# Designs tried in a protein design run: peptides against a protein of PDB entry 5OK6. Part 97

Target 1, 215 residues: chain A of PDB entry 5OK6
Amino acid sequence: ELPGLDSQWRQIENGESGRERPLRAGESWFLVEKHWYKQWEAYVQGGDQDSSTFPGCINNATLFQDEINWRLKEGLVEGEDYVLLPAAAWHYLVSWYGLEHGQPPIERKVIELPNIQKVEVYPVELLLVRHNDLGKSHTVQFSHTDSIGLVLRTARERFLVEPQEDTRLWAKNSEGSLDRLYDTHITVLDAALETGQLIIMETRKKDGTWPSAQL

## One batch from the design tools (peptide; made by RFdiffusion4, then SolubleMPNN)

Design b2_p20_2_s1 (from b2_p20_2, 7 letters changed)
Fold by OpenDDE base, seed 5:
Structure b2_p20_2_s1 (fold): chain B 215 residues (1-215), chain A 20 residues (1-20)
Amino acid sequence: as target 1 above (215 residues)
Amino acid sequence: SEEEQLAANLAQFTGANDVE
């Protein structure tokens, strides 16, 4: 059953627990397509539950680049293309109106950047490969706030590297050369890693030599 | 550099033009 229109508005738009609430690192927020949200606002502000302005099911179709992997279109802008809702508010709207059949929710995390909290709408997708098999990539998403150490651990896990095996990372740069990721404590952002970038995991040989050191 | 060495080695070993 749909709550009263004033109750819906107060539940979703309030500054304490709704759309206007402060961002908190690690919390989940959800994207809602802007036109649907504006239609909902008009409906609940109109005061007539039987109004022709009823928004129907949430439909985020216009935000997706593809319906296979459900990737977002590039260049979407908050307040223009979508609004952000905290998890509780999103779940209320879904429970009241439904979500378009087959569409996944667009869940994103709040991250802490220097001097700002932000919902990370576009995490970094890296192509992880081994130095000896560049043709087999694993695409993995990382936060800009994730450490290079996490990227390395994730690569080791995906390639089933044994704990005693020593590994290091290289990034393919825009010039086509390889940059070694020496510092594992810096972030993906600090390392300027980008979506679609190739990350090569080098494994140390049993003789204690690195593949890269043998010319 | 180690980077140049790796690039050269990978190019020779993998035939992957993508590392040049």
Scores: peptide ipSAE 0.085, ipTM 0.679, DockQ to the pose 0.093
Fold by OpenDDE base, seed 3:
Structure b2_p20_2_s1 (fold): chain B 215 residues (1-215), chain A 20 residues (1-20)
Amino acid sequence: as target 1 above (215 residues)
Amino acid sequence: SEEEQLAANLAQFTGANDVE
C-alpha cells in the first residue's frame, strides 16, 4: 500500500535519512533516473493520489549502455541524468512503485577522498594479466580508494598464486612502457590507474630471480 | 615475442638489485 503523499515526501527528502543526508564512507547509495524522480516529486507535491502525475515503476533504462552487462553510460551527471538516494530511501521507493522487471538496481558505494565523501558511480576496471600469459585477462573492478596491495592480492587470488610465491605489479602506461607499482600502500587514484588499463602481475622464479631481470 | 618485449620493457625499470 502506498503511504500518504506527505509521508512519502518526508521519508525520501528527510534531511536525517533521506536524499539530503550526509554521505558516510562504505554506505550504499542507489541511482534513480532523473525524469522518474522529478515525476515522483511532482506527484507527491501535488497532494492528489488520483493525479495523472503518477510516476509508475522506477525505470533506469536510459542510464544503461546495454541490458546484457548493465554497464552505465559514460559521462552521466548527478542532478542532470540521475539522483542519488540512500539505501533506505531507495528501498522505500521500490516497495511503493516497483522497479522495472529484470532491471538491476544501480548500487554504488560512498568513498572517502582527501577532502570529500563521494558516491563512486564509476569504479576503475583494470585488466589483470600474468607476465607469461598476456592473452588471458581478468577484468576486475576496484575503487579509486583501494590500495595497490589490494590489486595485487586480487590478482594473486584470480590467478591461484601459491602463498609462498612472490609477485609484483606493473602498469602499462599511455606511452606503452611499463611502470612498476613499487608502493603497495598508495591507492588506485594515487597511482593514476584508469579504466581499461593493463596491469601485469610478475611472479618471481624458483631460483629467486625476477623474469624481468636481465643479466 | 610479446613475452620478450615485456621482459625487455620490464628490465628497463627493475634495476639489477631489486630484491624485495
Scores: peptide ipSAE 0.045, ipTM 0.629, DockQ to the pose 0.148; fails the geometry check
Fold by OpenDDE base, seed 4:
Parts: sequence; C-alpha cells; structure tokens
Structure b2_p20_2_s1 (fold): chain B 215 residues (1-215), chain A 20 residues (1-20)
Amino acid sequence: as target 1 above (215 residues)
Amino acid sequence: SEEEQLAANLAQFTGANDVE
C-alpha cells in the first residue's frame, strides 16, 4: 500500500535516514535513475494520489550499458543521471512502486577516501591472469580502497593456488610494460589500478626461482 | 630488469596466440 504523499516525501527526502543523510563507510546506497526520481518528486509534491504524474515502477534501464552483465554506462554523474538513496529509502521506494521486471538493484558501497566519504559507483574491475596462462582470466571487482594484498589473495583463490606456493603481482601499465606491485599494503587507488587493467599473478617455481628472473 | 624479463616472456606467449 502506498503511504500518503507527504509521508513518502519525508521518508525519502530527509537528512536523517533519507537522501540527504550523511554517508557512512561500508553502508549500501542505491542508484535511482534521475528522470524516474524527478517524476516521483513531482508526484508526491503534487498532492494528488490519482495524478497522471504517478511514476510507475522504478526503471533504471537508461543507466545500464547492457542487460546481460548489468554494467553501468560510463561517465554517469550523480544529480544528472541518477540520485543516490540509502538502503532504507531505496527499499521503501521499491516496496511502494516496484522495480522494473528483471532489473537488478544498483547497489554500491560507501568508501572512505582521504578526507571524504563517497559512494563508489564505479569499483575497479581487474583482469586477473597467471603468468603462464594468459588465456584464463578472471574479472574481479575491487574497491579503490581494497589493498593490493586483497587483490593477491583473490587471485590466489580464483586460481586455486596452494598455500605453500609463493605468488606476486604485476600490473600491465598503459605503455604495455609490466610494473611489479611490491607493496601489498597500498590500495588499488594508491597503485593507480584501473578498470580493465591486466593483473598478472606470477607463481614462484619449485626450485625457488621466479619465472621473471630467469629470462 | 625483472619487468623487462617478464614482459619479454609474456610477449612470447601473447604473440603466439595472435598467429592462430
């Protein structure tokens, strides 16, 4: 059942639990396509529940580049293409209006960057490969705030590397050369890793030598 | 450098796949 229009507005558009609330690291926020949201605003501000301005189901179709992987279009801008809602507000809207059939929610996490909290709309998608089998890749999403150590652990897990095997990472840079990721404590952001970047996991040989050192 | 060595090794593997 749809709440009263004023109640809807107060639940979604407030500084405590709604759209205007402070960001907190680790929390989930959701993207809502701006035109739908503006239609909803017009509906609830109009004061007539039977208005022709009824927004219908939430439809984020225009935010997606594909309906297979449900990847977001590049270059989407908050306040231009979408609005961000905290989980509670999003769930209210979904409960009231529904979500377009087959569309997944666009859930994103708040991350803490130096001196700012941000909803990470675009996490970094890295292409993980082994040094000896470049044909078998795993695309994995990471936060900009994730450590290189997490990337390494994730690569080890995806490739079923045994605990006793030593591994290290290399990143293919924009020039096509390989940069060794020596410090595993720095973040994906600090390492300047980008979406689509090739990350090569090198595994130490049984003789204790590295493949890269024998060439 | 280790980077150049690995790059050279990887180039041998990538170049082989472009010739199929």
Scores: peptide ipSAE 0.065, ipTM 0.676, DockQ to the pose 0.065
Fold by OpenDDE base, seed 2:
Structure b2_p20_2_s1 (fold): chain B 215 residues (1-215), chain A 20 residues (1-20)
Amino acid sequence: as target 1 above (215 residues)
Amino acid sequence: SEEEQLAANLAQFTGANDVE
């Protein structure tokens, strides 16, 4: 049953479930399309439950670039294109109004950056390749807070690398140069890896030599 | 450097597939 309009406003805008609550690392937040949210605000602020301002079900269609992979459009801006709600507030709105049929929730995680928490709306999408087959990529999403070690493990898994095979990563820079990712303990952010960047997994040869060392 | 060597090795492979 739909709560009273004042109760809805208080649950979503204020208190422990409110959109203005402090971000906490590892928590889930959800995107809500801005026009829908503004329509909801107008409805609950109008004070009339029978108003023609009823927002209907949550519809995030305009935030997606496609309905196959449900990838977000690039360049979406918080407060302009969407609002962020904590999981509790999102679940309240979905329970009250529903979500458009077939649309997945747009769940994102709070990440801990140096001196700030942020909802990571756009994880880094890396193109993982092998040094000997650059034409076959695996596109994988990583958090900016994920380690290079995780990227390496993920690359090994995707390419079915045997546990006894030694591997290392290289990043292709915008200038076309290759930088070795020596430190596997630094983050994707610290390594300045960007979406669409090519990450090359080099596999050590059976003779104990690296492909890169044979030139 | 190992980077230049790998880049040169890879350039032999990438020079055909500049996938923009």
Scores: peptide ipSAE 0.164, ipTM 0.721, DockQ to the pose 0.078; fails the geometry check

Design b2_p20_2_s2 (from b2_p20_2, 9 letters changed)
Fold by OpenDDE base, seed 3:
Structure b2_p20_2_s2 (fold): chain B 215 residues (1-215), chain A 20 residues (1-20)
Amino acid sequence: as target 1 above (215 residues)
Amino acid sequence: SEDEQLAANLSQFTGIDDTE
């Protein structure tokens, strides 16, 4: 059952679980298309449940690049294209108005950056390859807050590298040269890794030499 | 630099160099 309009407004905007609540690292937040949200705001602020301003079901179609993989369009801006809601508020709106049939929710995580919490709308997609077989890639998503060590471990796991094999990472830069990722304790953000960037895992030879060290 | 030389070497052997 739809609650009263004032109750809806308080729960979504001004509640302890509302849009303006503090971000907490690890929490799930959801994207809502801006025009739908503005229509909802107008509806609940109008004070008439029978008004022509009823927003209908939530429809985020304009935020998606495609309806196959449900990837977000690039360059979406908070407050212009979408609003962010905490999980509780999202679930209330879905329960009250529904979500467009077959459309997945757009769930994202709060991450801790050096001076701010942020909902990570665009995680980094890296192309992981082995130095000896560049034709076989694994696309893997990482948080900007994930360590290079996690990228390395993930690459090792995806390529079934044995525990005794020694490995290191290189990033292909915009100039087409390779930058070695020496520090595995820095983050993806600190390393300035970008979506679509090629990450090459080099495996040490059995003789203890590195392929890259050969003249 | 040493790193630049290593990067250049890696680029030459990528896709063909065996670890065994």
Scores: peptide ipSAE 0.033, ipTM 0.654, DockQ to the pose 0.068
Fold by OpenDDE base, seed 4:
Order: structure tokens, then C-alpha cells, then sequence
Structure b2_p20_2_s2 (fold): chain B 215 residues (1-215), chain A 20 residues (1-20)
């Protein structure tokens, strides 16, 4: 059942549990398409529940670049293209108005950056490959705050690398050259890794030599 | 640099080029 219009406004637009609440690392937030949200604002501010301004079900279709993988369009801007809501507020709106049939929620995580918390709308998708089989890739999503060590562990897991095998990472840079990722303690952000970037896992040979060092 | 040489060697060995 739809609550009263004033109650809807207070539940969604507040500084404690609504849109205006502080970001906290690890929490889920959801994107809502801006035009729908503005229509909802107009509806609840109008004071008439039977108004023709009823927003209908949440429809984020314009935020997606495709309906197959449900990837977001590039270059979306908060406050222009979408509004961010905390999980509680999102779930209220979904319970009241529904979500467009077959459309997934756009869930994102709050990350901790050195000076600010941010909802990570665009996590980094890396293309993971092995040095000896570049044709077999795994696309894996990482946070900008994830360590290179996590990328390496993830690559090892995806390629079923045995614990006794030594591995290291290389990143293909924008110039087409390879940069070795020496420090596994730095983040994806610190390494300036980007979506679509090729990450090559090199495996040490059983003789103790590296393929790259012998040629 | 040593890293550039190793990267070049890796590229040659793996067949990494601009087309990936």
C-alpha cells in the first residue's frame, strides 16, 4: 500500500535513512533515473494522491546501454542522469511503485577514498589472461579500492593456478606497452587500471625462471 | 630499462600486439 505523500517524502528525502544521509563504506546504494525521480517528487509535493502526476513503476531503461548485460551508459552524472538512494529508500520506492518488469536494480557500493566516501557507480572491469593463452580471458569486476593482490588472487582462482605456482601481473597500458605490477599492496586506483584493460598473469616456470626474463 | 626489456620479451613470447 502506498503511504501518504508527506510520509513518502520524509522516508526518501531525509538525512538519517534517505537520500541525504551520509555515505558509509561497504553499504549498497541504488541508482534511480532522474526523470522518474523528479516525477515522483512532483507527485508527492502535489498533495493529491489521485494526481495525473503519478510516476508509475521505476524505469531506469535510459541509464542502460544494453538490455543483455545491463551495463550502464558511460558518462552518467549524479544529479543530472540519476539520483542515488540508500538501500532502505530504494526498497521503499520499489515496494510502493514497483520496478519495470525484467529490469534489474542498479546496485552500487560505497567505497572509501583517501578524503571522501563515494558510491562507485563505475567499478573497473579488467580483462584477465594468462601469458601463454591470451585467447582465453576472464572479465572480472573490481573496485578502485581493491588491491592488486586481490586482482592477482582472483586471476589465480579463475585460471585454477595451483598454490605452489608463482605468478605476477602485467598491465597493458594505453601506449600498447606492458607495465609490471610490482606492488601488490597498491589499489586498482593507484595503479590507474581502467575498464577494458588487459591484465596478463605470468606464471613462473618450473625451472625457477620467468618467461619474460629468458627471451 | 630492465622492465621495458622484460615487457618487450614478454610481448614477443606471448604474441601481444596492438590488436591483443
Amino acid sequence: as target 1 above (215 residues)
Amino acid sequence: SEDEQLAANLSQFTGIDDTE
Scores: peptide ipSAE 0.029, ipTM 0.626, DockQ to the pose 0.103
Fold by OpenDDE base, seed 2:
Structure b2_p20_2_s2 (fold): chain B 215 residues (1-215), chain A 20 residues (1-20)
Amino acid sequence: as target 1 above (215 residues)
Amino acid sequence: SEDEQLAANLSQFTGIDDTE
């Protein structure tokens, strides 16, 4: 049953779990398409439940670039294209209005950056490859806060590298050269890794030499 | 630098299908 309009407004905007609540690292937030949200605002602010301003089901279709992978369009802007809601508020709206059939929720995590919490709407998608087979890539998403060590472990896992095999990472930079990712403790952000960037995993040879050192 | 040389070497090697 739909709550009263004033109750909806208070719950979503001004409640303890409202839109304006402080971000907390690790929490889930959800994207809501801006036009739908504005229609909802108009509905609940209108004070008439029988109003023609009823927003209907949440429909985030315009935020997606495809309905196969449900990837977000690039360049979406908070407050312009979408509104961020904390999980509780999102679940209330979905409970009240529903979500468009077959459409997944757009869940994102709050990450902690130096002195700022942010909802990470766009995780970094890296192209992981092996040094000896650049044609076979694994696209993997990482948080900007993930360590290079995690990227390395993930690459090892995706390529089924045996535990006894030594590996290291190289990033292809914007100039087309390779930068070795020496420090595995720095983050994806600290390493300035970007979506679509090629990350090459080099595997040490059985003779104990590195492929890159023999040329 | 040594790293630049290694990077260059790796870039060259990645073009060689050393599928032995």
Scores: peptide ipSAE 0.028, ipTM 0.616, DockQ to the pose 0.092
Fold by OpenDDE base, seed 5:
Structure b2_p20_2_s2 (fold): chain B 215 residues (1-215), chain A 20 residues (1-20)
Amino acid sequence: as target 1 above (215 residues)
Amino acid sequence: SEDEQLAANLSQFTGIDDTE
């Protein structure tokens, strides 16, 4: 059963636990399509539970570019295309109105950038490959705040590299050349890695030499 | 050799846009 309209408004819009609450690093937030949210606002502000302004189920269809991978459309803007809700508020709305059948929630994490906390709506998807088999990739999502060291560890795990094998990364740049990712302590953002970028994991030879040393 | 394979592979992909 739906709670009272004033209770819905207070639960979702409040500045302490609702939409307007401070962001905290590592928390989950959810995207809600803007028109649905505005319809909900109009409904609860109208004061009539039997109003024709009832928003129905949450439908985020317009935010997705495909219904297979459920990837977001590029260039979506907060406050124009969607609103962000903390997990508790999202779960309330879903429990009250439902989510469109078959749609996954659009969950995102709060990240800490040098001067700001934000919900990372578009994390980086990297194409991980081995130096000796560029045709076999693993697409993996990373935060802009993740270290190159994490990218390397993830590549090792995905390719089942043994602990005794030594590996390093190269990134293919926009000019089509390869840049060595020497510093594993910098972030994906600091390394300027982008979605769709090819990341090559090189494995050191048993003789202690690197394949790329012969290039 | 592995080195020759790397060299060949890397040369083949030079200048190719294989990003999304």
Scores: peptide ipSAE 0.030, ipTM 0.601, DockQ to the pose 0.178

Design b2_p20_2_s3 (from b2_p20_2, 9 letters changed)
Fold by OpenDDE base, seed 5:
Structure b2_p20_2_s3 (fold): chain B 215 residues (1-215), chain A 20 residues (1-20)
Amino acid sequence: as target 1 above (215 residues)
Amino acid sequence: SEEAQLAANLSQFKGINDTE
């Protein structure tokens, strides 16, 4: 059963636990399509539960680029295309109105940047490959705040690299050459890695030489 | 440098041309 309209408004819109609450690193937030949200606002502000302004189930279809991988469209803007809700508020709306059949929630994490907390709507998707088989990739999502060390560990895990095997990373740059990722302590953001970028994991030979060092 | 060595012979990486 739907709560009273005033109760819905207070639960979702309040500045302490709702839409306007402070961002906290590591928390999950959810995207809601803007037009649906505005219709919901109009409905609950109208004071008539039987109003024709009833928003129906949440439908984020317009935010998705495809319904296979459920990737977001590029260039979506907060406050124009979508609103962000904390997990509790999102779950309330879903429980009250439902979510379009088969459509996944759009969950994102709060990250801490040097001067701001932000919901990371567009994390980085990297193509991880081995130096000896560039045609076989693993697409993996990373935060801009993740370290290159995490990218390396993730690559090792995905390719089932033995602990005793030594590995290092290269990034294919816009010029088509490979840049060595020497510092594993910098972030994905600091390394200027971008979605769709090829990251090559090189494995050291048993003789202690690197494949890339051969002329 | 390692980068210069790699740039000199990218053919050591299998399928490098397929990713261009």
Scores: peptide ipSAE 0.065, ipTM 0.693, DockQ to the pose 0.077
Fold by OpenDDE base, seed 3:
Structure b2_p20_2_s3 (fold): chain B 215 residues (1-215), chain A 20 residues (1-20)
Amino acid sequence: as target 1 above (215 residues)
Amino acid sequence: SEEAQLAANLSQFKGINDTE
C-alpha cells in the first residue's frame, strides 16, 4: 500500500536521510530518470492520491544505451537527465511504485575525490591485455579512485599470473605510444586513464629481463 | 626508451582494439 503523500515526500526529500543527505564514500546511490521523478514530485505535492498525476512504475529506459548490457548513455547530466537517491529512498520508491519489468536498478558508488564526494556514474572501463597476446582482452571496470596497483593486481588475477612472476603496466596513449605506469600508488584518475583505454601487462622473463628491453 | 622499445616489439601483434 502506498503511504500518505506527505509521508512519501518527507521520506524521500528529508534532508537528513533523503535525496539531499550528505554523500558518504562507499555508499550506494541510485539513478532515477528525471521526468519520472518530477512526475512523482507533482503527485505527492498535489495532495490528491486519486489525481491524474500518478507517476506509475519507475522506468529508466531513456537512460540506457541498450537493453542487453544496460550501459548508460554517455553524457547524462545530474538534475537534467536523472536524480540521485540514496539506497533507502530508492528502495522505498521501488516498493511503492515498482520498477519496470526486467530493468535493472542503476546503482552507483560514492567516491572520495580531492575536496569532494561524488557519485561515480561513469566508472572507468579498461581494456586489459598481455604484452605477448594483444588480441585477447579483458574489459574490467575500475573506479577513478582505484590505484594503479589494483589495476595491476586485477590484470594478474585475470591472466592467472603466478605470484613469483613480476609484472608491470603500460597504457596506450592518444598518440598511439605507450606510457609506462611506474607509480602503482597513484589512482586511475591521477594517471588520466579513460574508458576504452588499452592497458598492457608486461611479464618479466625468467632470465630477469623485460620483453620491452629486447630490440 | 623502454616505451619506444615496447612499441617496436609490440608492433608485430595484430587485433589491437583501444575501445570496447
Scores: peptide ipSAE 0.043, ipTM 0.652, DockQ to the pose 0.078; fails the geometry check
Fold by OpenDDE base, seed 2:
Structure b2_p20_2_s3 (fold): chain B 215 residues (1-215), chain A 20 residues (1-20)
Amino acid sequence: as target 1 above (215 residues)
Amino acid sequence: SEEAQLAANLSQFKGINDTE
């Protein structure tokens, strides 16, 4: 059931539980396409439920690069291309107006960065490869707050590395050289890993030598 | 360096099917 217009406005824009609520790490927020949201604002601010300004179903089509993987377009800007809503507000809007058929919700997590919480709209996509087969990659998304240890574990899992096999990571940097990721406790952010970056998993040889130690 | 050695070793796997 569609609530009264003033009630909708208060529910969605209320600073305590709505769009302006404080970010909390680990919470889910959702993207709403800006034009739809502005149309909704116009509708609820107009004070006439029978207005021609009715926004219809939420349609985030313009935010997607493709309808296969539902990848977001690059370079989207909060407040320009989309608004962020907390889960409760998103679910209210979806319940009131619906979501365009076939579109997934654009759910993102609040992450905690040094001295700030942020909705992580763009997780880091890393290209995971083995040192001996660079032509076979696994693209995996990571949070900027994920540890290098998680990246390593994920790489091991994707490549079906046996528990007894010893592995370590290298990142190909912007200069084309390889940086060894020694500290597995630092984050993806701390390691300055970026989307599209090649991460090489080196596996220790059965003789106990590392491939990188070969002349 | 280990990095230089690895880079050299990895070069043998580069080709038309490179991820990059």
Scores: peptide ipSAE 0.089, ipTM 0.695, DockQ to the pose 0.075
Fold by OpenDDE base, seed 4:
Formats: structure tokens, sequence, C-alpha cells
Structure b2_p20_2_s3 (fold): chain B 215 residues (1-215), chain A 20 residues (1-20)
């Protein structure tokens, strides 16, 4: 059952789990398409529950670039294209109005950056390959706050690298050259890795030499 | 450099054009 309009407004906007609540690292937040949200605001502020301003089910279709992989469009801006709601608020809205059939929720995580908490709307999708088989790739999503060490471990896992095999990473930069990722303790952000970037895992040879050390 | 060597070596591998 739909709660009263004033109750909806208080719960979503001003509640303990409302839109304006402080961000906390690791929490899930959800994107809501701006026009739908504005329609909802108009509805609950109008004071008439039976008004023609009823927003209907949540529909984020305009935020997606495709309905196959449900990837977000690039360049979406908070407050212009979407609003962010904490999980509790999102679940309330979904419970009250429903979500468009077949459309997945747009869940994102709060990350902690040096000076601010932020909902990471666009995590980094890296293209992982082995130095000796560039045709076999794994696209893997990482947070900007994930370490290069995690990227390396993930690559090792995806390619079923044995524990005794020594591996290291290279990133293909915008100039087309390769940058070695020496420090595995820095983050994806610190390494300036971007979505679609090719990450090459080099495996040490049995003779103890690196492929990159030989012409 | 190691980078230049790797780049040169990688160009010889199959499927490089599929990932670039």
Amino acid sequence: as target 1 above (215 residues)
Amino acid sequence: SEEAQLAANLSQFKGINDTE
C-alpha cells in the first residue's frame, strides 16, 4: 500500500535513510532517472493522491545506452540526469511504485576518496589479457579505490595462473605505449586507469627471464 | 626500454588487432 504523500516525502527526502543522508563507504546507492523523480516530487507535493501527476513505475530507460548489457550512458550528471538514493529509500520507492519490467536496478557503491565520499557511478572496466595470447580477454570491473594488486590477483584468477608463476602488469596508455605497473599498492585511480584500457599480464618464463626483457 | 621491447614483442602475437 502507498503511504500518505507527506510520509513519502519525509521518508525519501528528509528521513534517516533519505536522499540527503551522509554517504558511508561500502553502502549501496541507486540511481533514479531525474524526470521520474521530479514527477514523484510533484505528485507528493501536490497533496492529491488521486491526481494525474502519479509518476507510475520507476523507469530508468533513458539512463541506459543499451538494454542488453544495461550499461549506463556516458557523461550522466547527478542532479541533471539522475538522483542518488540510499538503498532503503530506493527499496521504498520500488515497493510503492514498482520498477519497469525487465529493467535492472542501477546499484552503485560509495567509495572513500582522500577528501570525500562519493557514489562511484562509473567504476572502471579493464580489459585483461595475457602477453602471449592477446586474443583472449576478460573485461572486469574495478573500483577506482581498488589496488593494482587486486587487478593482478583478479587477472591471475581469470587466467588460472598457478601460484608458482610470477606475473606483472602493464597498461597500454593513450599514446599506445606500455606503462609498467610497478607498485601494486597504488589504486586504479592513482594509476590513472580508465574504462576500456588494455591491461597486459606478463608471465615470467621458466628460465627466469621476462618476455619483455628479450627482443 | 622494457616497455619498447614488450611492445615490439607483443606486435608479433596473434589477436593483437582484436584487442586494440
Scores: peptide ipSAE 0.047, ipTM 0.679, DockQ to the pose 0.078

Design b2_p20_2_s4 (from b2_p20_2, 7 letters changed)
Fold by OpenDDE base, seed 5:
Structure b2_p20_2_s4 (fold): chain B 215 residues (1-215), chain A 20 residues (1-20)
Amino acid sequence: as target 1 above (215 residues)
Amino acid sequence: SEDEQLAANLAQFTGANDTE
């Protein structure tokens, strides 16, 4: 059963627990397609539950570029293409109206950037490879706030590198050259890593030499 | 630098692997 329209509005559109609440690092927020959300606003503001303005189920189809991996379209803008709701508000709307059948929720995390909290709508997708087999990539998502150390650990895990094996990372730059990622404590953002960028994990040889040093 | 030389060497090696 749908709550009263005023109750719906107060649960979703408030500064304490709804859309207007402060962002907190690590919290989950959800994208809602703007047209649907505006239709919902019009419905609940109209004061008539039997109104023809009933929004129906949530449908974010226009935000996706594909229905296989459910990737977002590039260049989506908050307040133009979508609105952001905290988890509680999202779950209320889904419970009241439903979500389009088979469509996943668009969950994103709040991250702490220098001087700002932001919902990270577009995490960085890196192509992880080994220096000796570039044809076998693992695409992995990282936050801009993730450390290069996490990228390295993730690469080691994906390629089943043994704990005693020494490894380091190289990033392929826009010029096609390789930049070594020396500092593992800096973030993906600080390293200026971008979606689709090739990250090469080099493994040290048993003789103690690096493959890159023997060429 | 030594790092630039190593990077160039690795780039050549990786590029060769993409062609195999």
Scores: peptide ipSAE 0.033, ipTM 0.641, DockQ to the pose 0.094
Fold by OpenDDE base, seed 1:
Structure b2_p20_2_s4 (fold): chain B 215 residues (1-215), chain A 20 residues (1-20)
Amino acid sequence: as target 1 above (215 residues)
Amino acid sequence: SEDEQLAANLAQFTGANDTE
C-alpha cells in the first residue's frame, strides 16, 4: 500500500534524505525523468489518492540513448530532463510505484570538485588501447576525479600487463597528435580527458627502449 | 621537442597498426 500523499511528499522533498538534502561525496544519487516526477508531484499535492494523476511506474526511457547499453542521452539538463534524488528517496519511489520492467536505475555518484560537490551524471568514457594493437579497445568509465594513475593501472589490468613491464599513457588530442600523460597524480579532469578520447598505453621494450623512440 | 618527436613517432606507429 502506498503511504499517505503528505507522507510521500515529505519523505521525498523535505526529509533528511530528500531531494533537497546536501550532496555528500561518494554517495549515490539517481536520475528520475522530469515529467514522471512532475506527475508524481501533482498526484501527491492533489490530496486524492484515487486521482487520475497517478504517475504509474517510474519510466526513464526518454533519458536513454539506447536500451542495449542503457547509456544516457547527451546533453540532458537537470531540472529540465531529470531530477536527482538521493538513494533513499529513489528507493522509496521505486518501492511505491515500481520501475519500468527491464529498465535499470540511473545511479550516479557525488564527486568532489574544486569548490563544489556535484552528481557526476556523465563520467568520462575512455578508449584504452595498446600502442601495438589499436584495433582492440577497452571502453572504461572514469570519474573526472580519478587520477591518471588509476587510468594507467586500469589499462594495465585490462591488457594483462605483467608487473615487471613498464607502461605509460598517451592521449590523442583533438588535433590528432599525441600528448604524453606524464603526471599520474593529476585527475582526468586536470588532464582535460573527454568521453570517446583514445588513450594509448605504451609498453616499454625488453631492451629498455620505448616504441615511440624507435620510429 | 623530444616529446613531440616521440609523440609523432608513436602516432606513426599506431597509424600503421590501424591499417593492418
Scores: peptide ipSAE 0.037, ipTM 0.648, DockQ to the pose 0.094
Fold by OpenDDE base, seed 3:
Structure b2_p20_2_s4 (fold): chain B 215 residues (1-215), chain A 20 residues (1-20)
Amino acid sequence: as target 1 above (215 residues)
Amino acid sequence: SEDEQLAANLAQFTGANDTE
């Protein structure tokens, strides 16, 4: 059953738990297509539950590039294309109005950047490969706040590298050369890694030499 | 640099099945 219109407004727009609440690192937020949200605002502000302004089911179809991988369109802007809701508010709206059949929620995480907390709408997609088999890639998503050490551990896990094997990372740069990722404590952001960038995991030889090192 | 040399070396081996 739909709550009263004033109750809906207070629940979703409440400054403590609603849309305007402070961001907290690690929390889940959800994207809602802006036109739907504006229609909902008009409906609940109108004060007439029987009005023709009923928003219907949440439909984020216009935010997706495709309905196969459910990738977001590039260049979406908060407050123009979508609004962000905290998990509680999102779940209320879904329970009241429903979500379009077969459409996944657009869940994103709050990340801590040096000067700001933000919802990370576009995480970095890296192409992970081994130095000896460039033809087998794993595409993996990382936060800009994830460490290079996490990228390395993830690559080791995906390629089933044994714990005793030593490995290191190289990034292919825009010039087509390889930059070694020496510091595993810096973030993906600090390393300036971008979506679609090739990351090569080098495995140390049994003789203790590296494939990249000339003897 | 040492890194450029290592990168160039790695590029030569990326096509080789270095299956030890």
Scores: peptide ipSAE 0.036, ipTM 0.656, DockQ to the pose 0.065
Fold by OpenDDE base, seed 2:
Structure b2_p20_2_s4 (fold): chain B 215 residues (1-215), chain A 20 residues (1-20)
Amino acid sequence: as target 1 above (215 residues)
Amino acid sequence: SEDEQLAANLAQFTGANDTE
């Protein structure tokens, strides 16, 4: 059942539990398309439940680039294109109005950056390749807060590298040169890795030599 | 440096495929 309009407003906009609540690392937040959210605001602020301003179901269609992979459009801006809601507020709105059929929720995590929490709307998409077959990539999403060690493990898993095989990573930089990712404890952010960046996994040869050392 | 040489060596494998 739909709560009263004032109750809806208080539940969603309440600074303690709603839209204005503090971000906490690891929490899930959800994107809501701005036009829908503004229509909802107008509806609940109008004070008339029978108003023609009823927002209908949540429709995030304009935020998606495609309906196959449900990728977000690039360059979306908080407060302009979408509103961020904490999981509780999102689930309330979905329970009250529904979500457009077939659309997945746009769930994102709060990450801890140096001195700030942020909802990571755009995780880093890396192109993982092997040194000996650059034509076969695995696109994998990582948080900016994920370690290079996780990227390495993920690359090993995707390429079915045997546990006894030694591997290391190289990043193709903006200059087209390769930077070796020596420190596996630093983050994707600290390594300045970006979406679309090529990450080359080098596998040690059975003779104990590295491919890069034999050229 | 050794690392620059290693990078250059590995980069030779990457540059050949960007031209097709």
Scores: peptide ipSAE 0.237, ipTM 0.762, DockQ to the pose 0.080

